# Peptides against a protein of PDB entry 3JWR, part 51

Target 1, 323 residues: chain A of PDB entry 3JWR
Amino acid sequence: TRELQSLAAAVVPSAQTLKITDFSFSDFELSDLETALCTIRMFTDLNLVQNFQMKHEVLCRWILSVKKNYRKNVAYHNWRHAFNTAQCMFAALKAGKIQNKLTDLEILALLIAALSHDLDHRGVNNSYIQRSEHPLAQLYCHSIMEHHHFDQCLMILNSPGNQILSGLSIEEYKTTLKIIKQAILATDLALYIKRRGEFFELIRKNQFNLEDPHQKELFLAMLMTACDLSAITKPWPIQQRIAELVATEFFDQGDRERKELNIEPTDLMNREKKNKIPSMQVGFIDAICLQLYEALTHVSEDCFPLLDGCRKNRQKWQALAEQ
Target 2, 298 residues: chain A of PDB entry 3JWR as posed
Amino acid sequence: TRELQSLAAAVVPSAQTLKITDFSFSDFELSDLETALCTIRMFTDLNLVQNFQMKHEVLCRWILSVKKNYRKNVAYHNWRHAFNTAQCMFAALKAGKIQNKLTDLEILALLIAALSHDLDHRGVNNSYIQRSEHPLAQLYCHSIMEHHHFDQCLMILNSPGNQILSGLSIEEYKTTLKIIKQAILATDLALYIKRRGEFFELIRKNQFNLEDPHQKELFLAMLMTACDLSAITKPWPIQQRIAELVATEFWEQGDQVGFIDFVCTQLYEALTHVSEDCFPLLDGCRKNRQKWQALAEQ

## One batch from the design tools (peptide; aimed at target 1 Q130 H142)

Design b2_p16_4_s2 (made by RFdiffusion4, then SolubleMPNN; from b2_p16_4, 10 letters changed)
Fold by OpenDDE base, seed 4:
Structure b2_p16_4_s2 (fold): chain B 323 residues (1-323), chain A 16 residues (1-16)
Amino acid sequence: as target 1 above (323 residues)
Amino acid sequence: SEAIEKLLKEILEAEE
């Protein structure tokens, strides 16, 4: 395609030029092509292209395929969200120095997972899918959308010309896919809530050890969530804009819940409760975000900008809630 | 936040 030709022929700017190592990164000003170029740079600078002998054209095709399989009519859970998740992962790995704590396969898996974790998202949560008796709800009992996302990820990885993992041994391939699956599934907030206590307790007791396979898996899950929720850490102007996108999508779901399911939406999904957004954001930060970024910062102090950003945004939201 | 708690409850119930 013309798009592939353009991408494959383009000079890929440095990570410094693209500012993709910055936790404060914003994609708002970037074209789709530029987001793809950023993604190439992430793979390159993480040594994934070299270590796993990726062909440039194949990588380009894969990136474009992933992007294509996000829906444009979804306000938040689209390519830009996936891209931002991956960028946060890249920043955490590089600037946050988590790269030094992980294997190349884990890094490969995390980056693929970050980009793929919301593939073909419908703009509704698992509860809606289940309540609407969607066909996907018949295929999967738990983490319905996350299983679907992984299925889409696998489909793309196995598609002709998109096989970025072809340079891996059979064992490496299996390991990578396992980690990808676990990472994508970990983005189910329900699983995060279920598992985070173990992680926090290990941190609290100073017993956290990445050499333990179980704890490694747990950490990768927490890291995925931290990147998935990283919008909450962004500079305030960026945070506000992203929060609007999230609210739009949630309100769209709420509208559908009323119309299609004849259900009164929760306040978070209720367009009539817009005035509660600031207080709800504070609640979200307190209930979900702060402890996670605190724990992550404990693992790697260089991830502090995420925690600091989260704290700053809490203050901003609190100020609005008091108006 | 009650709204967040309700959402979390809904999410968790969907996983049961």
Scores: peptide ipSAE 0.220, ipTM 0.852, DockQ to the pose 0.771
OpenDDE base, seeds 1, 2, 3, 5: peptide ipSAE 0.207, 0.193, 0.076, 0.207; ipTM 0.848, 0.844, 0.793, 0.844

Design b2_p16_4_s3 (made by RFdiffusion4, then SolubleMPNN; from b2_p16_4, 9 letters changed)
Fold by OpenDDE base, seed 5:
Structure b2_p16_4_s3 (fold): chain B 323 residues (1-323), chain A 16 residues (1-16)
Amino acid sequence: as target 1 above (323 residues)
Amino acid sequence: MEAMERFLKEVLEAEE
């Protein structure tokens, strides 16, 4: 395709030029081509292209395939969300110095997972899918969408000309897929809530050890969630804009709940309750976000900008809630 | 806070 030719022939700017190492990064000004170039740079600067012998054209095709399999009519859970999740992962690995704590296979898996974690998202949550008796709800009992996202990820990875993992040994390939699956499934907020207590307790007791395979797996899950939710850490103008996108998608679901399911939506998804958004954001930060970024900062102090951003945005939302 | 708690409850119930 012309798009592939253009991407494959383009000069990839440095990470410094692209500012993809910054926790304050915004994609708002970037074209789709530029987001793809950023993604190539992430793979290159993490040494993934070299270490796993990725062909440039194959990587380009894979990126475009992933992008194509996000829906354009979804307000928030689209390619830009996945791209921003991956960028936060890159920043956490580089600027946050987490790269030194992980293997190359783990880094490879996390980056692929971040880009793929919401593939073919429909703009509705698992509860809606279950209540609407969607065919996917017949295939999976738990984490319905996350299983679907992984299936889509696997499909793309195995598609002709998209096999970015062809340079891996059989054992490396199996390991990578296992980590990808676990990472994508970990983005289910319900699973995060169930597992986070163990992570926080390990941190609190100073017993956290990345050399333990179980704790490593737990950390990768928490890191995925931290990147997935990283919009809450962005500079206020960026945070506010993203919050509007999230609200739009939630209200769209609420409208569908009224129309298709004949139910009154919760306040979070109720278009008539827009005035509650600031207080709900404060509640979300307190209940879900703050402790996670605090714990992450304990693992790596260089991740502090995420925590600081979250705290600053809490203050901004609180001020709006008091008006 | 109540709205978020209700949302979280719904998400958790969907996983049961």
Scores: peptide ipSAE 0.036, ipTM 0.754, DockQ to the pose 0.766
OpenDDE base, seeds 1, 2, 3, 4: peptide ipSAE 0.035, 0.029, 0.033, 0.022; ipTM 0.748, 0.715, 0.730, 0.553; seed 4 fails the geometry check

Design b2_p16_4_s4 (made by RFdiffusion4, then SolubleMPNN; from b2_p16_4, 10 letters changed)
Fold by OpenDDE base, seed 1:
Structure b2_p16_4_s4 (fold): chain B 323 residues (1-323), chain A 16 residues (1-16)
Amino acid sequence: as target 1 above (323 residues)
Amino acid sequence: SEFMKKLLEEILEAEE
């Protein structure tokens, strides 16, 4: 395609030029082509292209395929969200110095998972899928959408001309897919809530050990969630804009709940309750975000900008809630 | 918080 030709022939700027190592990164001014270039740079600078012998054209095609399989009519859970999740992962690995704590296969899996974790998202949560009796709800009982995201990821990875994992051994391939699946499933907040207590307790007791396979898996799950939620850590103008996108998507779901399911939406998804957004954001930060970024910072102090950003945004939201 | 309660309710509905 013309798009593939343009991407494959383009000079890929440095990570410094693209600012993709910055925790404060924003994609607002980037074209779709530029987001693809950034993604190539992430793979290159993490040594994934060299270590796993990826063909440049195949990588370009894969990136474009992933982007194509996000819906444009979804306000928040689109390609830009996936891209920002991957960028945060890249920043955490590089600037946050987590790269040195992980294997190349784990890094490969995390980056693929970050880009793929919301593939074909429909702008509604698992609860809506279940209540609407969607066909996907017949296939999976738990983490319905996350299973679907993984299925989409696997489909793309196995599509002709998109096989970026063809340079791996059979054992490496199996290991990578296992980690990808676990990482995508970990983006279900239900699983995060279930598992985070174990992680926080290990940190609190100073018993956290990445050499333990179970604890490694737990850490990868927490890291994935930290990147998925990283919008809350961004500079305030960026945070506000992203919060508007999230609210738009939630309100769209609420409108559909009224129309299609004949139910009153929760305050979070109720368009008439816009005035509660600031207080809800404070609640979200306190209940979900702060402890995660504190724990992550304990594992790697260089991740502090995420925690600091989260704290600053809490203050901003609190100020709005008091008006 | 009330927010967490509502969020958890939505999450749990999908897990049942």
Scores: peptide ipSAE 0.036, ipTM 0.759, DockQ to the pose 0.728
OpenDDE base, seeds 2, 3, 4, 5: peptide ipSAE 0.032, 0.035, 0.034, 0.033; ipTM 0.742, 0.748, 0.751, 0.756; seed 2 fails the geometry check

Design b2_p16_5 (made by RFdiffusion4)
Pose (drawn by RFdiffusion4):
Structure b2_p16_5 (pose): chain A 298 residues (1-255, 281-323), chain P 16 residues (1-16)
Amino acid sequence: as target 2 above (298 residues)
Amino acid sequence: SFYTEFEEYVMEEILE
């Protein structure tokens, strides 16, 4: 509660000061309070704060709530993951110049989604919770964890003093939630795989076009995956360390080159054909693929 | 079954 006091009264530094415009950004050295501040700057500089009548008091409580609903004991899938994803999402809309390609309702949805796409993640994959017959698997059909991440995001938005959406017309609120649901579900790697082929061709055939309502929402799913694992596009020292966490969390459940080839370079290449200014992601990606390949050969 | 099969499929593709 004091955390709210101190936060709701601190000056939010500029985006330039926070270096959140950068695809090469890192959070290792930021405090907790600082990361929440960057998030406020994100909402502010995307005009989401003014265009949706958000009160500084409410947005702060909500951001803090999402922060406290990520598990601390979880290795990689904690708050800093949701944060590093939203920052990548933010950097994509700004420096990668995509904001000029989509509506205010879509931008707001993507940011809220990127922040909450893994809420209450208990450090285990959909495969495991299904095989272990976790009650969550009994409750949800497909994309079990991602359904839960959303159930949580919504629970928080309906919380008192957290309705950062309270300023929306009912029609706006209704469709924003629809997009948020689609965004969070799209972070299921299975859906990324079962859908990407369709998207990779519209790109390959120089046919892809945003105006098409459907082609757009498909891309929105591809964008979510692109930020969800943007960590693989980081400078080597960072990718080295964040790979250490994904490493521990996986081993805990058990108690890189093939993946990048299978999952990543394919995707970031497509994102750059859609937006050239997004190439730093592709560059940083194959750059790390280069270092992991060298290590794989000892 | 779905995610188990899915994991096997992904593992096969990575190991190739």

Design b2_p16_5_s1 (made by RFdiffusion4, then SolubleMPNN; from b2_p16_5, 9 letters changed)
Fold by OpenDDE base, seed 2:
Structure b2_p16_5_s1 (fold): chain B 323 residues (1-323), chain A 16 residues (1-16)
Amino acid sequence: as target 1 above (323 residues)
Amino acid sequence: SFYEEFAKRLAEAIAA
């Protein structure tokens, strides 16, 4: 395609030029091509291209395939969300110094997972999928959409011309896929809530050890969530804009719940309750986000900008909630 | 706890 040709032939700017090591990064001003270039740079600077012998054209095709398999009619859970998740992962690995704590396969898996974690998202949550008796609900009992996202990820990875993992040994391939699956599944916030207590307790007791395979898996799950939710850490103007996208998508679901399921949506998804957004954001930060970024900062102090951003946005939302 | 229950409900709402 023309798009592939353009991407493959383009000079990839440095990470510095692209600012992809910045936790304050915004994609708002970037074209789709530029987001793809950023993605190439992430793979390159993490030494994934060289270490796993990726062909440039194959990587380009894979990136475009991933992008293509996000829906454009979904307000938030689209390519830009996945891209921002991956960028936060990259920043956490580089600027946050987490790369020094992980293997190359783990890094590879995390980056692929970040880009793929919401593939073919439909703009509705698992609850809606279940209540609507969607065919996907027949396949999976828990984490329905996350299983679907992984299935989509696997499909793309195995598609002709998209096999960026072809340079891996069989064992490396299996390991990578295992980590990808675990990472994507971990983005189900229900699982995060279930597992985070163990992580926080390990941190609190100074017993956290990445050399322990179980704790490593736990950390990767927490890191994925931290990147998935990283919009909450962005500078206030960016945070506000993203919050609007999230609200739009949630309200769209709420509208569908009314129309298709004949139920009143929860406040979070109720368009008529938009005045509650600031207080709900405060609640979200307190209930979900703060402890995670605190714990992450304990693992690597260089991740502090995420925590700081989250705290600053809490203040901003609180101020709005008080008006 | 009350906090955990709130977080759980919120997570269920926000979860993909």
Scores: peptide ipSAE 0.052, ipTM 0.777, DockQ to the pose 0.110
OpenDDE base, seeds 1, 3, 4, 5: peptide ipSAE 0.047, 0.050, 0.048, 0.052; ipTM 0.769, 0.773, 0.776, 0.774; seed 1 fails the geometry check

Design b2_p16_5_s2 (made by RFdiffusion4, then SolubleMPNN; from b2_p16_5, 11 letters changed)
Fold by OpenDDE base, seed 1:
Structure b2_p16_5_s2 (fold): chain B 323 residues (1-323), chain A 16 residues (1-16)
Amino acid sequence: as target 1 above (323 residues)
Amino acid sequence: SEYERFAEELLAAIAA
């Protein structure tokens, strides 16, 4: 396609030029082509292209395929969200210096997972899928959408011309897919809530050890969540704009809940309760975000900008909530 | 607090 030709022929700017090592990164002014270029740079600078012998055209096609399989009519859970998740992962690995704590396969898996973790998202949560008796709800008991995301990820990875993992050995391939699956599933916040206590306790007791396979898996899950939620850490103007996108999507779900399911939505999904957004954001930060970024900072102090951003945004939201 | 109530709602929505 013309898009593929343009991408494959383009000079890829440096990470510095693209500012993709910055925790304060914003994609608002970037074209789709530029987001793809950023993605190529992430793979290159993490040494994934070289270490796993990726063909440039295949990588380009894969990126475009991933982008194509996000829906454009979804306000928040679209390609830009996936891209920003991956960018935060990249920043955490580089600027946050987590790269040196992980294997190349883990890094490969995390980046693929970050880009793929919401593939074909429909703008509704698992609860809606369950209550609507969607066919997907018949396949999976929990983490319905996350399983679907992984299925989509696997489909793309195995599609002709998109096989960026073709340079891996059989064992490396199996390991990578395992980690990708675990990472995508970890983005189900229900699972995060279930598992985070173990992680926090390990940190608190100074018993956290990445050499332990179980703890490694746990850390990767927490890292995925940290990147998935990283909008909450962004500079205030960016945070506020993203929060509007999230609210839009939630309100769209609420509207559908009324229309299609005859259910009164919760305040979170209720368009008429938009005045509660600041308070809900404070609640979200306190309940979900702060401890995570604190713990991550304990693992790597260079991740402090995420924690600092989260704290600053809490203050901003609280100020709005008090008006 | 009001924030705690909203947090609980959020958690409930996530866990649903």
Scores: peptide ipSAE 0.034, ipTM 0.737, DockQ to the pose 0.093
OpenDDE base, seeds 2, 3, 4, 5: peptide ipSAE 0.031, 0.033, 0.033, 0.037; ipTM 0.712, 0.736, 0.732, 0.744; seed 5 fails the geometry check

Design b2_p16_5_s3 (made by RFdiffusion4, then SolubleMPNN; from b2_p16_5, 12 letters changed)
Fold by OpenDDE base, seed 2:
Structure b2_p16_5_s3 (fold): chain B 323 residues (1-323), chain A 16 residues (1-16)
Amino acid sequence: as target 1 above (323 residues)
Amino acid sequence: SEYEAFAAELAAAIAA
């Protein structure tokens, strides 16, 4: 395609030029092509291209395939969300120095997972999918969409001309796929809530050890969540804009719940309760986000900007809630 | 706890 040709032929700017190492990064001003260029730089600077002998054209095609398999009519869970998740992962690995704590296969898997974790998202949550008795709900009882996302990820990875993992040994390939699957499934916040206590306790007790395979898996799950939710850490103007996108998608679901399921949506999904957004954001930060970024900062102090951003945005939302 | 219940509700809502 013309798009592939353009991407493959383009000069890829440095990470410094693209500012993709910054936790404060925004994609708002970037074209789709530029987001793809950023993605190439992430793979390159993490040494993934070299270490796993990725062909440039194959990587380019894969990136474009991933992007294409996000829906444009979904307000938040689209390519830009996936891209921002991956960028945060990159920043956490580089600027946050988590790269030094992980294997190359883990890094490879995380980056692929970050980009792929919401593939073909439909703008509705698992509860809606289940209640609507969608065919996907017949295949999976829990983490319905995350299973679907992984299936989509696997489909793309195995598609002709998109096989960025072809340079891996069979053993490396199997390991990578396992980690990708675990990472994508971990983005189900229900699972995060279930598992985070173990992580926090390990940190609190100073017993956290990445050399333990179970704890490594747990950490990768927490890291994925931290990147998935990283919009909450962004500078206020960026955070506010992203919050509007999230609200839009949630309200769209609420509208569908009324129309298609004949139910009253929860406050979070109810556009008539838009005035509650600030207080709900405070609640979200307190209930979900703060402890995670605190714990992550304990693992690597260089991840502090995520925590700091989250705290600052809490203050901003609280101020709005008090008006 | 009420906090955990609230967190679970939010998680369920935000989860893909």
Scores: peptide ipSAE 0.034, ipTM 0.738, DockQ to the pose 0.109
OpenDDE base, seeds 1, 3, 4, 5: peptide ipSAE 0.034, 0.030, 0.035, 0.035; ipTM 0.738, 0.698, 0.742, 0.744; seeds 4, 5 fail the geometry check

Design b2_p16_5_s4 (made by RFdiffusion4, then SolubleMPNN; from b2_p16_5, 9 letters changed)
Fold by OpenDDE base, seed 2:
Structure b2_p16_5_s4 (fold): chain B 323 residues (1-323), chain A 16 residues (1-16)
Amino acid sequence: as target 1 above (323 residues)
Amino acid sequence: SFYEEFAKKLAEAIAA
């Protein structure tokens, strides 16, 4: 395709030029091509291209395929969200120094998972899928959308010309897919809530050890969530804009709940309760985000900008809630 | 705890 030719022929700027190591990174001013270039740089600078012998054209095609399989009519859970999740992962690995704690296969899996974790998202949550009796709800009982996202990820990875994992051994391939699946499934916040207590306790007791396979798996899950939610850590102008996108998508779901299911939406999904957004954001930060970024910072102090950003945005939302 | 229940409810709302 023309797009593939353009991408494959383009000079890929440095990570410094692209600012993709910055936790304060914003994609708002980037074209789709530039987001793809950033993604190539992430794979390259993490040594994934070299270590796993990825062909440049195949990587380019894969990136474009992933991008294509996000819906444009979804306000938040689109390519830009996936891209920002991956960028945060990259920043956490590089600037946050987490790359030194992980294997190359884990890094490979996390980056693929970050880019793929919301593939074909419909702009509605698992609860809506269940209540609407969607066909996907017949396939999976728990983490319905996350299973679907992984299925889409696997489909793309196995598609002709998109096989970025072809340079891996059979064992490496199996390991990578396992980690990808676990990482994507971990983005279900319901699972995060169930598992985070164990992680926080290990950190609190100074018993956290990445040499333990179970703790490694737990950490990768927490890291995925931290990157998935990283919009909450962004500089205030960026945070506000992203919050608007999230609200738009949630309100769209609420509208559909009224129309299609004859259900009164919850406050979070209720367009008529837009004035509750600041207080709900404070609640979200307190209930979900703060402890995660605190724990992550304990694992790697260089991840502090995420925690600091989250705290600053809490203050901003609190100030708005008090007006 | 009350906090955990609130977090779970919020997570269910935000999940995916």
Scores: peptide ipSAE 0.038, ipTM 0.762, DockQ to the pose 0.112
OpenDDE base, seeds 1, 3, 4, 5: peptide ipSAE 0.035, 0.037, 0.037, 0.034; ipTM 0.748, 0.756, 0.760, 0.754; seed 1 fails the geometry check

Design b2_p16_6 (made by RFdiffusion4)
Pose (drawn by RFdiffusion4):
Structure b2_p16_6 (pose): chain A 298 residues (1-255, 281-323), chain P 16 residues (1-16)
Amino acid sequence: as target 2 above (298 residues)
Amino acid sequence: FHHLYEELDELLAEHM
C-alpha cells in the first residue's frame, strides 16, 4: 500500500530517459519501482492515458496488481517477462512505426494484453499440466494456461480501483475485451504454429494487407508471439543470461538453434516485410542464432 | 484439440 503511495507520486521520466524506445533494451539493472514507471510512460506516450480518461491513481494500483500476480519463485515466467514483452510491444509501435497502422482500441488492448499474457504462470507448460491432469486442464479445453492468464487479467480489471477501462463506452469496453482475449490466447505457441502458415503466404505473395479486418487480427496474433519471445532478439550478453532462466525453469519441470530456425527467424522476417523499421528484431535474432550455432560446435 | 500439445511436442522433437 505504501508501494502505491510512493509510485503514484513519483515523476515518470521521459521515454528517451528510460531508453524504452530501443529494441536493444534491458531491464537487468532496473528496480521494481522503475519498471512500473516505464509502464506508466508507455501508457502515457501511446496516448492511452488521455484518450481513455485514466486516473493516475487507478492505473498505478492496477499496474501494481499485475506485478504482484506474477510469481516470484518462477524462473523466467515472472513479472520481468511480462514487462520485457510490453516494452518490446511498445518499441514495435513506436520505433517500428505501427501505431500509425491501427486504432486506439487496438493499441490499448495490445498493451494490456502484453502485460498480462502470462499471469499466475506456475513455471510449467500446457503440455505438462494436461499430462498431469491438473484441475486447470479439467476446467479449460485448449490453450489451457492462456485461458487462465486471461481469466486473471479480467479478474484484475474488474477489481475496485483497478478499472483502468472504466472510462470506456460500453461498446468500446466490450470489443476491447474481445481483442485482449484474442491477444492473450495468441501467445499459445500451438496457435502460432497452427496459424502462421496462412500469414506467411500473404506475405510471400505480396498480398498481405492490413485494411482487411481478418488479415489484421491474424497479424495481431503474430505480433503477440513476436513480442512474447522477443528475448531471443537481444544482444548476446542479454540473450545469454535470459536463456539461463528459461533453462532453469525448463529443467525444474523436467525434474536453441533448432528452435530459432523452427520458430523465430521465420516470424521476424515476416514482421519486417510488414514494417521495415522492425528489422532490428530480425537482425538481433539471426545474430544470436550465429552465436548459439558456434557454441553448439563447442 | 485433445492432441494439440502432443503434436506440438512431436514437431519440436523433429526440429530441435

Design b2_p16_6_s1 (made by RFdiffusion4, then SolubleMPNN; from b2_p16_6, 8 letters changed)
Fold by OpenDDE base, seed 4:
Structure b2_p16_6_s1 (fold): chain B 323 residues (1-323), chain A 16 residues (1-16)
Amino acid sequence: as target 1 above (323 residues)
Amino acid sequence: DENEYEELEELLKKHV
């Protein structure tokens, strides 16, 4: 395609030029082509292209295929969300120095997972999918969308001309797919809530050990969630704008819940409760985000900008909730 | 308050 030709022929700017190492990064000003160039740079600077012998054209095609399989009519859970998740992962790996704690296969898997974790998202949560009796709800009992996202990821990885993993051995391929699946499934906040206590307790007791395979898996799950939620850490103007996108998508779901399912939406998805957004954001930060970024910062102090950003945004939301 | 966190967790579990 013309898009592929343009991407494959383009000079990829440095990570410094693209600012993709910054935790404060924003994609708002970037074109779709620039987001694809950023993605190439992430793979390159993580040594994934070299170490796994990725063909440039294949990587370009894969990126464009991933981007194409996000819906444009979804307010938040679109390509830009996936791209921002991957950028946060890249920043955490590089600036946060987590790269030094992980294997190349784990890094490869996390980056693919971050880009793929919401593939074909429909702008509705698992609860809606289940209650609407959607065909996907018959295939999966739990983490319905996350299983679908992984299936889409696998489909793309196996598509002709998109096989970025063709340089891997059979064992490396299996390992990578396992980690990708676990990482995508970990973005189900229900699973995060279920598992985070173990992680926090290991950190609190100074018993956290990345050489333990179970603890490694747990850490990768927590890191995925930290990147997925990273909008809450962004500079306030960016945070506010993303929060508006999230609210738009949630209110659209709530409107559908009323119309299609004849149910009253929860406050989070209720357009009539828009005035509760600031207090709900404070609650979300306190209940979900703060401890995660504290724990992540304990694993790597260079991740502090995520925690600091989260704390600053809590203050901003609290100030709005008091108005 | 522990109760506020539990309610929010339950809410979030229903919303994801």
Scores: peptide ipSAE 0.029, ipTM 0.714, DockQ to the pose 0.100
OpenDDE base, seeds 1, 2, 3, 5: peptide ipSAE 0.028, 0.028, 0.029, 0.029; ipTM 0.715, 0.706, 0.718, 0.710; seeds 2, 5 fail the geometry check

